# Designs tried in a protein design run: peptides against a protein of PDB entry 5EG6. Part 38

Target 1, 151 residues: chain A of PDB entry 5EG6
Amino acid sequence: RLRSQTVSTRYLHVEGGNFHASSQQWGAFYIHLLDDDESEGEEFTVRDGYIHYGQTVKLVCSVTGMALPRLIIRKVDKQTALLDADDPVSQLHKCAFYLKDTERMYLCLSQERIIQFQATPCPKEQNKEMINDGASWTIISTDKAEYTFYE

## One batch from the design tools (peptide; made by RFdiffusion4, then SolubleMPNN)

Design b1_p15_2_s1 (from b1_p15_2, 8 letters changed)
Fold by OpenDDE base, seed 5:
Structure b1_p15_2_s1 (fold): chain B 151 residues (1-151), chain A 15 residues (1-15)
Amino acid sequence: as target 1 above (151 residues)
Amino acid sequence: MKKTLKAKVLYPPLA
């Protein structure tokens, strides 16, 4: 099970103030669990606990402190993202990161760049969206998160 | 325990 902690993912890293992709580099990130009603912003409140599919998370670069917008972590089944899965996130399976409040936009690796990829509705299953391989991510936990917070 | 963090938000480009 995945908790709020420091994680690593292949291909994703921050350089020059932007998110970049590299087949030879690994980026370390803090994955933070947010409340479902947490608003977007540079300041945000995080919570402890096991992360479940369908929950809102923040990925923060451990080096630069830069973050992606709020993401909903979703379970992946083959080349589809499951919209209603809510079980605990497993590191044994790939996951997808839906950009919250977008029209089916997912974090995607494409030609060594990080982009937003628009998933297409699954015609036969309303609880699934079709994604590509680049939108499927592997999360590997490293160590417990050490974070600076503001009160 | 809830904690408030600060991080610059970056948006990846669209395809």
Scores: peptide ipSAE 0.209, ipTM 0.755, DockQ to the pose 0.876
Fold by OpenDDE base, seed 1:
Structure b1_p15_2_s1 (fold): chain B 151 residues (1-151), chain A 15 residues (1-15)
Amino acid sequence: as target 1 above (151 residues)
Amino acid sequence: MKKTLKAKVLYPPLA
């Protein structure tokens, strides 16, 4: 299970107003749970608790202190993001970060830059959107607490 | 518990 805590993923840093990432370096981030009705801003209210897919989160870089816009964390199944998954986030699964209030825009690693990539709708599966490999993320908790794993 | 945080927001560029 994942809760509001410090996590590790591919290292992100700010350069020229953009986030850059390295697949060979891992950085620490704070992942914060927001209320669904929390507005975007430099000030935001966070909650403690377990994070479920479909919830709104904030990612704050531990190094730079910069934050990404509000994201909805979504479960990934192969090359698709699931729109209706709501179970607890598991470190055993990759996830995707939908930029809230956009038209299917997801955080994507392209080369060494973090960009917004537009997912493609699945015509026969309304609960899925097709994403590329760069939009699939791995989260590893750096917290020392015990965890319950979900398959 | 709830708390208010402050962080500057950067928007990634579009593809």
Scores: peptide ipSAE 0.446, ipTM 0.902, DockQ to the pose 0.836
Fold by OpenDDE base, seed 2:
Structure b1_p15_2_s1 (fold): chain B 151 residues (1-151), chain A 15 residues (1-15)
Amino acid sequence: as target 1 above (151 residues)
Amino acid sequence: MKKTLKAKVLYPPLA
C-alpha cells in the first residue's frame, strides 16, 4: 500500500515555474491524499492515510513547492485506465493521473513536455478508457515506509 | 489527522 509520502517519478520535475521532463532526472514529489470533496486552490487540506485507486491526490514538488491540480489516481491495465479500481495503490503497478473535473484529461509525457492528454472511451468496456504510454506513470517511494504488495 | 498546505498550482497545457 502507498501512503501519503514523498515519492519520485521519471520524466517529471519543476524548474523555472514550469513542469519539465527528463529521462535522466527523477522528480521528487509529495503525494498527498485529499478528501473527495476537497476544492481546488492554492490552499488545500490533506490527511494521512493509505491511498487507494480512485482517490483524489495532490502532487507537490519537493524542491519548488509547485503543485499540479487535483488528480485522481487510477490503475492502469495495459494502455487503459481503470475507472472503477479501488484497491490499494501498489508500486508494482503503473498508474495514471486523471485531472479532476476534466473530460478524460490525464497527465502525460509528450516530447519531453508534460501535457494533458485526452483519453478515449473504450467502446466495449465502460469501466475503461484508452490512454497512451506517456500517460502511464511509475511511483517510487523515497522514504523508509513499508509497503504491502498484492499479486 | 488533517493538515492545511499551500502550493501554487500549475496546469499542464492541453494537446
Scores: peptide ipSAE 0.447, ipTM 0.900, DockQ to the pose 0.917
Fold by OpenDDE base, seed 3:
Structure b1_p15_2_s1 (fold): chain B 151 residues (1-151), chain A 15 residues (1-15)
Amino acid sequence: as target 1 above (151 residues)
Amino acid sequence: MKKTLKAKVLYPPLA
């Protein structure tokens, strides 16, 4: 299971006061667990604990200390983000980062830039939103982590 | 544990 800790992901890093992307580099971040009612701001309260899909998190660059806005980490199934998954986050699965309080905006890599990509509602599955490959992320823990295997 | 952190927030541009 993933807890509040240091993690790495490809493409994402901070340079020159902005988030940038590189297909050749891995960025290191602290992933912090927030309360669901935590407000957005430069000051925020983090909690210790294991992160589940659907929870609110903050990604803070371990090098620069700059952060993305509040994100909801969501489970990915192929080209869809699952809206109601709540199991523990696993490094074995891809995830998506929904920008909290937006209209289906997700953190996305596009042409070596980090952008917001608007997901499309899934017509026949109300608990899913269609995303692109650029909005699907892989997390690698750089700290001690527990691994749980699922079918 | 509970801890307050401070970090500049960066917003990615829209597609």
Scores: peptide ipSAE 0.445, ipTM 0.901, DockQ to the pose 0.914

Design b1_p15_2_s2 (from b1_p15_2, 8 letters changed)
Fold by OpenDDE base, seed 3:
Structure b1_p15_2_s2 (fold): chain B 151 residues (1-151), chain A 15 residues (1-15)
Amino acid sequence: as target 1 above (151 residues)
Amino acid sequence: MKKTLKAKVVYPPLA
């Protein structure tokens, strides 16, 4: 299981006051669990706990202390983000970060840039949105982690 | 436990 803790992900780091990408580096972040009703701002309240898909999180750079906007962490199945998955986040699976309160915008790596990518609705499956590979992320915990096997 | 943190928010560009 993934809890509020320090994590690492490739292609994401902060430099010069902005989030950038690097194919050669892993960024270190603290992933914080927020309440679903937590508002956006430079000040925010975080909670301890295990993170589930569908919950709101904050990614804060461990080096610079800068943060991305509120994100909803979603489960990824191939090239789709699952909208209704709510099981515990697994480090064994890729995930997507939906920018909360946007029209299907996801955190995405494009070349060497971090951008917002707009997912396309899945015509045959209302509980899925089509994303690209750049919007799929792998999380590796830098803290003590408990792994549970699913599927 | 709950804790209030402060961090500058950075918005990635749309494209």
Scores: peptide ipSAE 0.556, ipTM 0.925, DockQ to the pose 0.904
Fold by OpenDDE base, seed 4:
Structure b1_p15_2_s2 (fold): chain B 151 residues (1-151), chain A 15 residues (1-15)
Amino acid sequence: as target 1 above (151 residues)
Amino acid sequence: MKKTLKAKVVYPPLA
């Protein structure tokens, strides 16, 4: 399970005061758990604990200290983000980062840039939004990984 | 445990 901790991901790092992407570089970040009612700002309160899908998180670069806006971490199923998943985040699965309080904007890799990508609604499934591969992320904990296995 | 942190917010550009 994923908890508030230092994590790393490929394709995301900070350079020149901006977030950039590189297939050959790994960025180190601390993922913080926020309360659902936490407001956006340069000052924010964080909590300890295990992170569940649907919760609000902050990604802070461990090197520069710069942060992305508040994100809701969502479970990914194939090419869709699940809107109602609330189980503990598993490092075995890809995840998506919804920019909180936006119109379906997700953190996305486009070439070597980090951008906001607008997901499209799934007409057939109201609990899903269609995302592209660039909006799917893999998180690797710098701490000892803890996985829940189901046969 | 709660703690307050400070970090500059960077907004990624739109697609």
Scores: peptide ipSAE 0.548, ipTM 0.923, DockQ to the pose 0.926
Fold by OpenDDE base, seed 5:
Structure b1_p15_2_s2 (fold): chain B 151 residues (1-151), chain A 15 residues (1-15)
Amino acid sequence: as target 1 above (151 residues)
Amino acid sequence: MKKTLKAKVVYPPLA
């Protein structure tokens, strides 16, 4: 018998040189828009424009400077990541972070750990991939007024 | 134009 667990609030955070999911602390991350053809690396060119779903982004910890690999931010509908959604990213909507150039790997929370979770193709809809709950996130702007989400 | 967001990434999603 598997033990029942309640869902607790967690935040993406960098500690000890690693990304983790903290219930106590949150990291402030820069979400940089990249060009679709931007290569992986520590140095990258930030593209002008509002971030849309389907676009390539870099998440960089504002404190440590640690970054995740290039991600494609995708809109989430229920338990599926939408592959073709291209509207502006909204902090009021669920999103998923696809690790670019992987086989359906998504940034996923597993208790206190941040892992890669492989999404399953949706048999009914080619424009969707089935993700677990841990791969669905909300991004909330910090109190810094310099950066705003699309309205 | 805006080109960068600064945000916290939260689980579970709000909606």
Scores: peptide ipSAE 0.419, ipTM 0.857, DockQ to the pose 0.095
Fold by OpenDDE base, seed 1:
Structure b1_p15_2_s2 (fold): chain B 151 residues (1-151), chain A 15 residues (1-15)
Amino acid sequence: as target 1 above (151 residues)
Amino acid sequence: MKKTLKAKVVYPPLA
């Protein structure tokens, strides 16, 4: 499971004050856990602990120190983001990053750019939102790996 | 433990 730590992901890095995508480069980030009531700002309070789906996180570039806005990390099931999942984040699963306090906006890879993509509601499944492949992310910890097995 | 950090916020553009 994932905790507040340094992580890396493909297709995400900071250059020239903006977040960019590259198939040849891996971005190194620190993922921070925020309280649910933490406000947006350049100054924010973080805490240690294991990260669960549905929690608010901050991604800070380890090189530039620049950060994305507050995100809610959500579990991905195929082409959908789960809205009610709250189990510990697993590196074995893809995840989606919902931009907090938006109308279904997710962090998305589009060609060489990182953009906000609006998910589509699932009419028959209120606990899911449809996302595209670009909004599905893989997180790889750069810290010591820890595994948990479930039956 | 809690600590306060400072980081410039960058907003990705809309699709």
Scores: peptide ipSAE 0.556, ipTM 0.925, DockQ to the pose 0.920

Design b1_p15_2_s3 (from b1_p15_2, 9 letters changed)
Fold by OpenDDE base, seed 4:
Structure b1_p15_2_s3 (fold): chain B 151 residues (1-151), chain A 15 residues (1-15)
Amino acid sequence: as target 1 above (151 residues)
Amino acid sequence: MSYTVKAKVVYPPLA
């Protein structure tokens, strides 16, 4: 299970004061759990506990201390982000990072850039949004990995 | 238990 801790991800790192992508470099980040009502800012309160899909998180670069805006971590099913999933985050599954309080904007890798990509509503399923492959992320905990399986 | 973190916010550009 994922909790507020140090994590690593490929294709995301900070260089020159900005977030960039690299296929050869791994970025180390803290993923912090926030309350749903936590405001955006350069100071925020972190909560302990297991992270669930649908919760608000902050990604902070362990090297530079720079952070992305508040994100809602969402479960990914193929090329869709699930809007109503609330089970514990599993490191076995890809996830998407919705930029909180935006119009379906997700953290996305485009070539060497980290951008906001607007997801498309799923016509047949109201609980899903269509994302591209660049908006699907894999998280690897730097702590002892704990994987939870759901049948 | 909770604690406060300070971090500069960086907004990625739009697509």
Scores: peptide ipSAE 0.559, ipTM 0.921, DockQ to the pose 0.901
Fold by OpenDDE base, seed 3:
Structure b1_p15_2_s3 (fold): chain B 151 residues (1-151), chain A 15 residues (1-15)
Amino acid sequence: as target 1 above (151 residues)
Amino acid sequence: MSYTVKAKVVYPPLA
């Protein structure tokens, strides 16, 4: 299970005041759990506890101290983001980062850039949104963590 | 426990 802690992910890197993509490096970030009603800003309150899909998080670069906007971490099933999954975040599964309060915008790797990608609604499945491979992320905890296996 | 973090917010560009 994942809690507010240091994590690493490939292709996400901060340089020159912006987020960039790097195939050669794993970026190190603090992932912070926020309350669902926490406002956007340069100052935010971090909560303790284990992170579940559907919760609001902040990714802060451990090197530069720069952060992405508030994100909702969502479970990924193949090329879809699950909107109603709420189980604990697992390092064994891919995840997507929905930019909170946007129209289906997700954090996405495109070539060598980090961009916002708009997901497409699933016509037959209202609890899913279609994303691309660049919007699917793998995160690894760099701190001591308790691992629980889910299928 | 809770604590305050200060961090500059960077918005990725649109596709």
Scores: peptide ipSAE 0.570, ipTM 0.925, DockQ to the pose 0.899
Fold by OpenDDE base, seed 1:
Structure b1_p15_2_s3 (fold): chain B 151 residues (1-151), chain A 15 residues (1-15)
Amino acid sequence: as target 1 above (151 residues)
Amino acid sequence: MSYTVKAKVVYPPLA
């Protein structure tokens, strides 16, 4: 399970006031859980608890203190982001970061840059959006990890 | 419990 905590992710770090990619370094971030009605801003209120897919989060660089805008963390199934998943976030699964209140924009790795990538609706599956591999992220907790198996 | 965090917001560019 994932909660508000320090995490590390590959290909994401802050340099020169911007987020960009590094194939050689893992960026360290604090992932914060927000209320669904929390507004965007440089000051925000953080909730305690386990993070579930579909919830609003903030990624704050542990070094620079810079943050991405509000994100909705979504479960990934192959090349798709699931819109209705609400189970606890698992480190064993890739996730996607939807930029909240956008037209299907996701945090994406493109070469050496971090960009917004627009997902494509799935014609036959209303609960899914098609993303590319660059929009799939792996999160590794830097805290003591416990694994829970779901059946 | 809840607490307040202050952080500068950076927007990634569009594709």
Scores: peptide ipSAE 0.571, ipTM 0.925, DockQ to the pose 0.894
Fold by OpenDDE base, seed 5:
Structure b1_p15_2_s3 (fold): chain B 151 residues (1-151), chain A 15 residues (1-15)
Amino acid sequence: as target 1 above (151 residues)
Amino acid sequence: MSYTVKAKVVYPPLA
């Protein structure tokens, strides 16, 4: 299970004040659980506890202290993000990061770039959105990750 | 327990 803690995800790192992708490097981040009503800003209040799908989180680079905007962490089923899942986040299971208050924009890896990718509504299933592989992320807790992953 | 964090917000570009 995942809680507010230091985590690592492959390909994502910060360089030159921006989030970038690297095929060889793993970025170290602190994932912070926020209240659903927490506003966007450079200062925010962090909650303790296990993170559930559907909750609002902040990813902060442990090196630079820079953060992505507020994200909704969502469960992934194949090539879809589940909109109504609310169970505890499973470590190592792929998840998606929806940019809060956007029109289906997700954090996405595209070649060497970190971008916002717009998911497509699922016509047959209103509780799902179609995402690509680049929008599926694997989270590893640092206490359970090998040291060599962090460059 | 709760605490305050300060971090610069960076927006990734659109596709």
Scores: peptide ipSAE 0.576, ipTM 0.925, DockQ to the pose 0.922

Design b1_p15_2_s4 (from b1_p15_2, 6 letters changed)
Fold by OpenDDE base, seed 4:
Structure b1_p15_2_s4 (fold): chain B 151 residues (1-151), chain A 15 residues (1-15)
Amino acid sequence: as target 1 above (151 residues)
Amino acid sequence: MKRTLKAPVVYPPLA
């Protein structure tokens, strides 16, 4: 299970006022659990606990100390983000980071830059949004890896 | 446990 802790993913750093990432380099982040009603700001209150899909999180770069806006971590199924998944985050699965209170904007890696990518609705599945590969992220805990299996 | 953190916010650009 993933909890509010230090995690590793594609290395993110701030350069020129923007987040950059390398698909071939991995770096450490702090992923923090926020209350659903937590407002956006440079100061924010975090909670300990296991992270579930659908919850609000903050990603803080361990190198620069910079944070992304509030994100909702969502489960990924193939090329879609699931809108209603609420089970505990599993390190076995890729995830997507929806920028909270936006029109389907997701954190996306594009040519070493972190950008907002607008997902498209799935016509036949209201609980899914179509994303690209750049919007799919792999997270590994810096602690002892704990994978949750779901049948 | 709750704690308050401080971190400057960086907004990624639009695609």
Scores: peptide ipSAE 0.569, ipTM 0.932, DockQ to the pose 0.840
Fold by OpenDDE base, seed 5:
Structure b1_p15_2_s4 (fold): chain B 151 residues (1-151), chain A 15 residues (1-15)
Amino acid sequence: as target 1 above (151 residues)
Amino acid sequence: MKRTLKAPVVYPPLA
């Protein structure tokens, strides 16, 4: 299970006040659990606990203190994000980060850049959205393995 | 446990 803690995602890091990607670097981030009704802003309230798919989270760079906007962590099934999954987040299993209150925008790695990628509705399944590989992220807990995944 | 944090928000560019 994934809980509010320091984690690492491959390629993602902060440089020059912006989020960037590197095939050789891993960034350390704290993933914070937010209430569903928490508003966007530089000041926000977080809670401890295990994170479930569908919940709102904040990714804060442990080095720079910069944060992405509110994200909804979603379960990934092949090339689709599941909209109604609510079970506990599994570490090492790929997940997607939906930018909250957007039109199907997801955090995506493209050409060594972090961008917003618009998912396509799945015609045959209303509870799924089609994403690309760059929008699928692996989360690694760093509480016991910080020195292993940093290059 | 709840607490209030402060962190500047960075928006990734659109594709």
Scores: peptide ipSAE 0.560, ipTM 0.930, DockQ to the pose 0.949
Fold by OpenDDE base, seed 2:
Structure b1_p15_2_s4 (fold): chain B 151 residues (1-151), chain A 15 residues (1-15)
Amino acid sequence: as target 1 above (151 residues)
Amino acid sequence: MKRTLKAPVVYPPLA
């Protein structure tokens, strides 16, 4: 299970106050669990615990200390983000990061830049939003973690 | 256990 801890992801790092992409290096980040009612700001309250899909998280660069806005971590099924998944986050699955309080904006890698990508509603499945491969992320724990599989 | 942290927020550009 993924908990509030240090993690690493490819194509994401901070330089010069901005988030950049690199095919040659993995960025190290702290992933923090927030309460659902936590407001956006430079100062925020985090709690320990295991992270579930649908929960609010903060990604903080371990090198620069810069943070992304509040994100909802969502489970990915092929090229869709699942809106109602709430099981514990597994490192065996790709995930998507929805920018909280936006119109379906997701953290996305595009031509070695980090951007906001707007997902489109899935016509036949209301519990899914269509994303691209650039909006699917792999998280690798750099701390002690328990690997679990959920069917 | 809860704790308060501080980190500057960076917004990625729109597509």
Scores: peptide ipSAE 0.569, ipTM 0.932, DockQ to the pose 0.924
Fold by OpenDDE base, seed 3:
Structure b1_p15_2_s4 (fold): chain B 151 residues (1-151), chain A 15 residues (1-15)
Amino acid sequence: as target 1 above (151 residues)
Amino acid sequence: MKRTLKAPVVYPPLA
């Protein structure tokens, strides 16, 4: 189970006011659980608990201390983000980060840049949105004594 | 337990 904690993912850093990342390097972030009604801002309230898909989270770079906007963490099935999954986040699965209050915008790695990628509605499945591979993320807890990395 | 944090917000560019 994933909780509010320090996690590792593809390395992110801020350059020129934007996040950049290397797909070949892993960096540490704090992932924080927010209340669904938490407003956006530089100041925010976090809570303890195990994170479920569909919940609102904040990613804070452990290196720079800077944060991304509020995100909804969603379960990924192949090349689709699941809109209605609500089970606990598993480190065995890839996830997607929907930028809250946007029109299907997801956190995406393109080359060495972090961008917003607009997902396409799935015509036959209303509970899914089509994303690209760059919008699929792997999260690894940094507080585990023994763990396996998943691609 | 809840606590308040402060972190500057960065918005990624659009694709």
Scores: peptide ipSAE 0.558, ipTM 0.929, DockQ to the pose 0.863

Design b1_p15_3_s1 (from b1_p15_3, 7 letters changed)
Fold by OpenDDE base, seed 5:
Structure b1_p15_3_s1 (fold): chain B 151 residues (1-151), chain A 15 residues (1-15)
Amino acid sequence: as target 1 above (151 residues)
Amino acid sequence: MRKVKAKKVLYPPLA
C-alpha cells in the first residue's frame, strides 16, 4: 500500500523549471495525500494514511520543489482508467493521474514531453475512460512501504 | 496533517 512518501518514476523529472521526460533519467517526487476538498495552490495541507484510488494527490519534485496541479490517482485496467475504483494503491499496477477538475485530462508522456492527454469515454462502460500507454505510469516507492499484492 | 509549500505549480501543455 502506498502512503504519502517519496516515489520515483522513470520518465518524469524537472529541468529548467519545467517538467520533462527522459527514458534515461528518473525523477524523485514526493506524493502527498490531500483531502478531496483541498483547494489548488502552492501551499496545501497533507493528510496521513494509505492512498486509495480516486483520492486527490500532489506530486512535488524533491529536487526543485516544483509541483503539478492536483491529481486524482486512478486504477488502470489495460488501456482504461477506472473511475470508481477505491481500493488501496498497489505498486504492482500501473496508475493514471487525472488532472482534477478537467475534462478527462490525464498526465501523459509523449515524445519525451509531459503533456495533458484527453481520455475518450468508454461507450459501453460508463465507469471507464480510454487512455493511451503514455498515460499509464509505474511508481516505485523509495521509502519503506507496506505492499499489497493482487492476483 | 501538515502544511507543505511548493515552489510553483506548473501545468503541462495540452496534447
Scores: peptide ipSAE 0.491, ipTM 0.921, DockQ to the pose 0.901
Fold by OpenDDE base, seed 3:
Structure b1_p15_3_s1 (fold): chain B 151 residues (1-151), chain A 15 residues (1-15)
Amino acid sequence: as target 1 above (151 residues)
Amino acid sequence: MRKVKAKKVLYPPLA
């Protein structure tokens, strides 16, 4: 399980006042759980609890204090982001970060840069969106983590 | 519940 805490992710880091990507670097971030109705801003209210897929989060660089816009953390199944998954976030699986209030825009690594990548609708499954590999992320908690195993 | 203030909000460029 993942709570509002410090986490690390590969590729994503802040340098020179901007978000950058590097295959050789891991950035440390605070992941903050927000209410679904929390407005965008530099100041925001953080709630306690375990983070579930579908919830709104803020990523803040632990070094620079720079933040990304509000994101919805979504579960990834192969090359698709699941729109209706709501189970607790697992560090054993990749996730995607949907930028709230956008037309299917996701955080994506492309040519050592962090960009917005537009997912395409899945024709056969309305609860899925097709993403590329660059839009799938691995999260590792820097704090004590709890894991849930499924049979 | 607590308040957090980030230095700045950055929007990544579009693809």
Scores: peptide ipSAE 0.505, ipTM 0.923, DockQ to the pose 0.897
Fold by OpenDDE base, seed 1:
Structure b1_p15_3_s1 (fold): chain B 151 residues (1-151), chain A 15 residues (1-15)
Amino acid sequence: as target 1 above (151 residues)
Amino acid sequence: MRKVKAKKVLYPPLA
C-alpha cells in the first residue's frame, strides 16, 4: 500500500518553466495525500494513511521543490482510466493522474515533455475514460520503511 | 496531518 512518501517515476525536471521527463532516468518525488476539499496552493495540508485510487494527491519534486497541481490518482485498465476505482494504490498497476477540476485532463508524457492530455469519454462505459500510453505511469516507492506491499 | 510547502506550482501545457 502506498502512503504519503517519497516515490520514483520517470525522471521529471523543470526546464523553461515546464516539467520534462526522461524515459531512461527516474526522479524522486514526494507524493502527498490530501483531503478532497483541500485547496490548490504552494502550501497544503497532508494526510497520513494509505493512498487509494480516486483520492487527491500532490507530487513534489524532491530536488527542486516544484509541484504539480492537485491530481486525482486513478487506476488504469489497459488504455482506460477507471473513474470509480477506490482500492489501495498498488505498484503492480499503472496509474493515471487526472488534473483536478479540469475537463478530463491527464498528466501525459509526450516526447519527453509533460503535457495535459484530454481523455475521451467512453460512451458505453461511463466509469471509464480513454487515455493514451503516455498518460499511464508507474510508481515505485523509494521509502521501503513506510511502504507496505499490496497485491 | 502536517503542512507541506512547495517552492512553486507548475502547470503543464495543453497538448
Scores: peptide ipSAE 0.512, ipTM 0.923, DockQ to the pose 0.829
Fold by OpenDDE base, seed 2:
Structure b1_p15_3_s1 (fold): chain B 151 residues (1-151), chain A 15 residues (1-15)
Amino acid sequence: as target 1 above (151 residues)
Amino acid sequence: MRKVKAKKVLYPPLA
């Protein structure tokens, strides 16, 4: 299970006031759980507890203090983001970060840069959106974490 | 509940 804590993700890091990507570097970020009605800003209220898919989070670079906009963390199934998953976030699975209040825009790695990628609706499955591999992220906790394993 | 302050909010460019 994932809580509001310091985490690391490959490729994503901040340098020179901007987000950059490197296959050799892991960026250290603090992931903060927000209330669903929390407004956007440099200052925000953080709640404690386990993070579930579908909840709003903030990523803050532990080195530079730079933050991404409010994100909704979503479960990934192959190359699709699940819109209705609400179980606790598992570090065993990849996740996607939907930029809140956008039209299906997701945090994406593209050729050493971090961009917003627009997901495509799944015509046959309304609870899924098609994303690319660059929009699928792996989170590794740098703090003590509980893991839930399902066979 | 606690307050956190970031230095800046960065918006990644569109694809």
Scores: peptide ipSAE 0.515, ipTM 0.925, DockQ to the pose 0.896

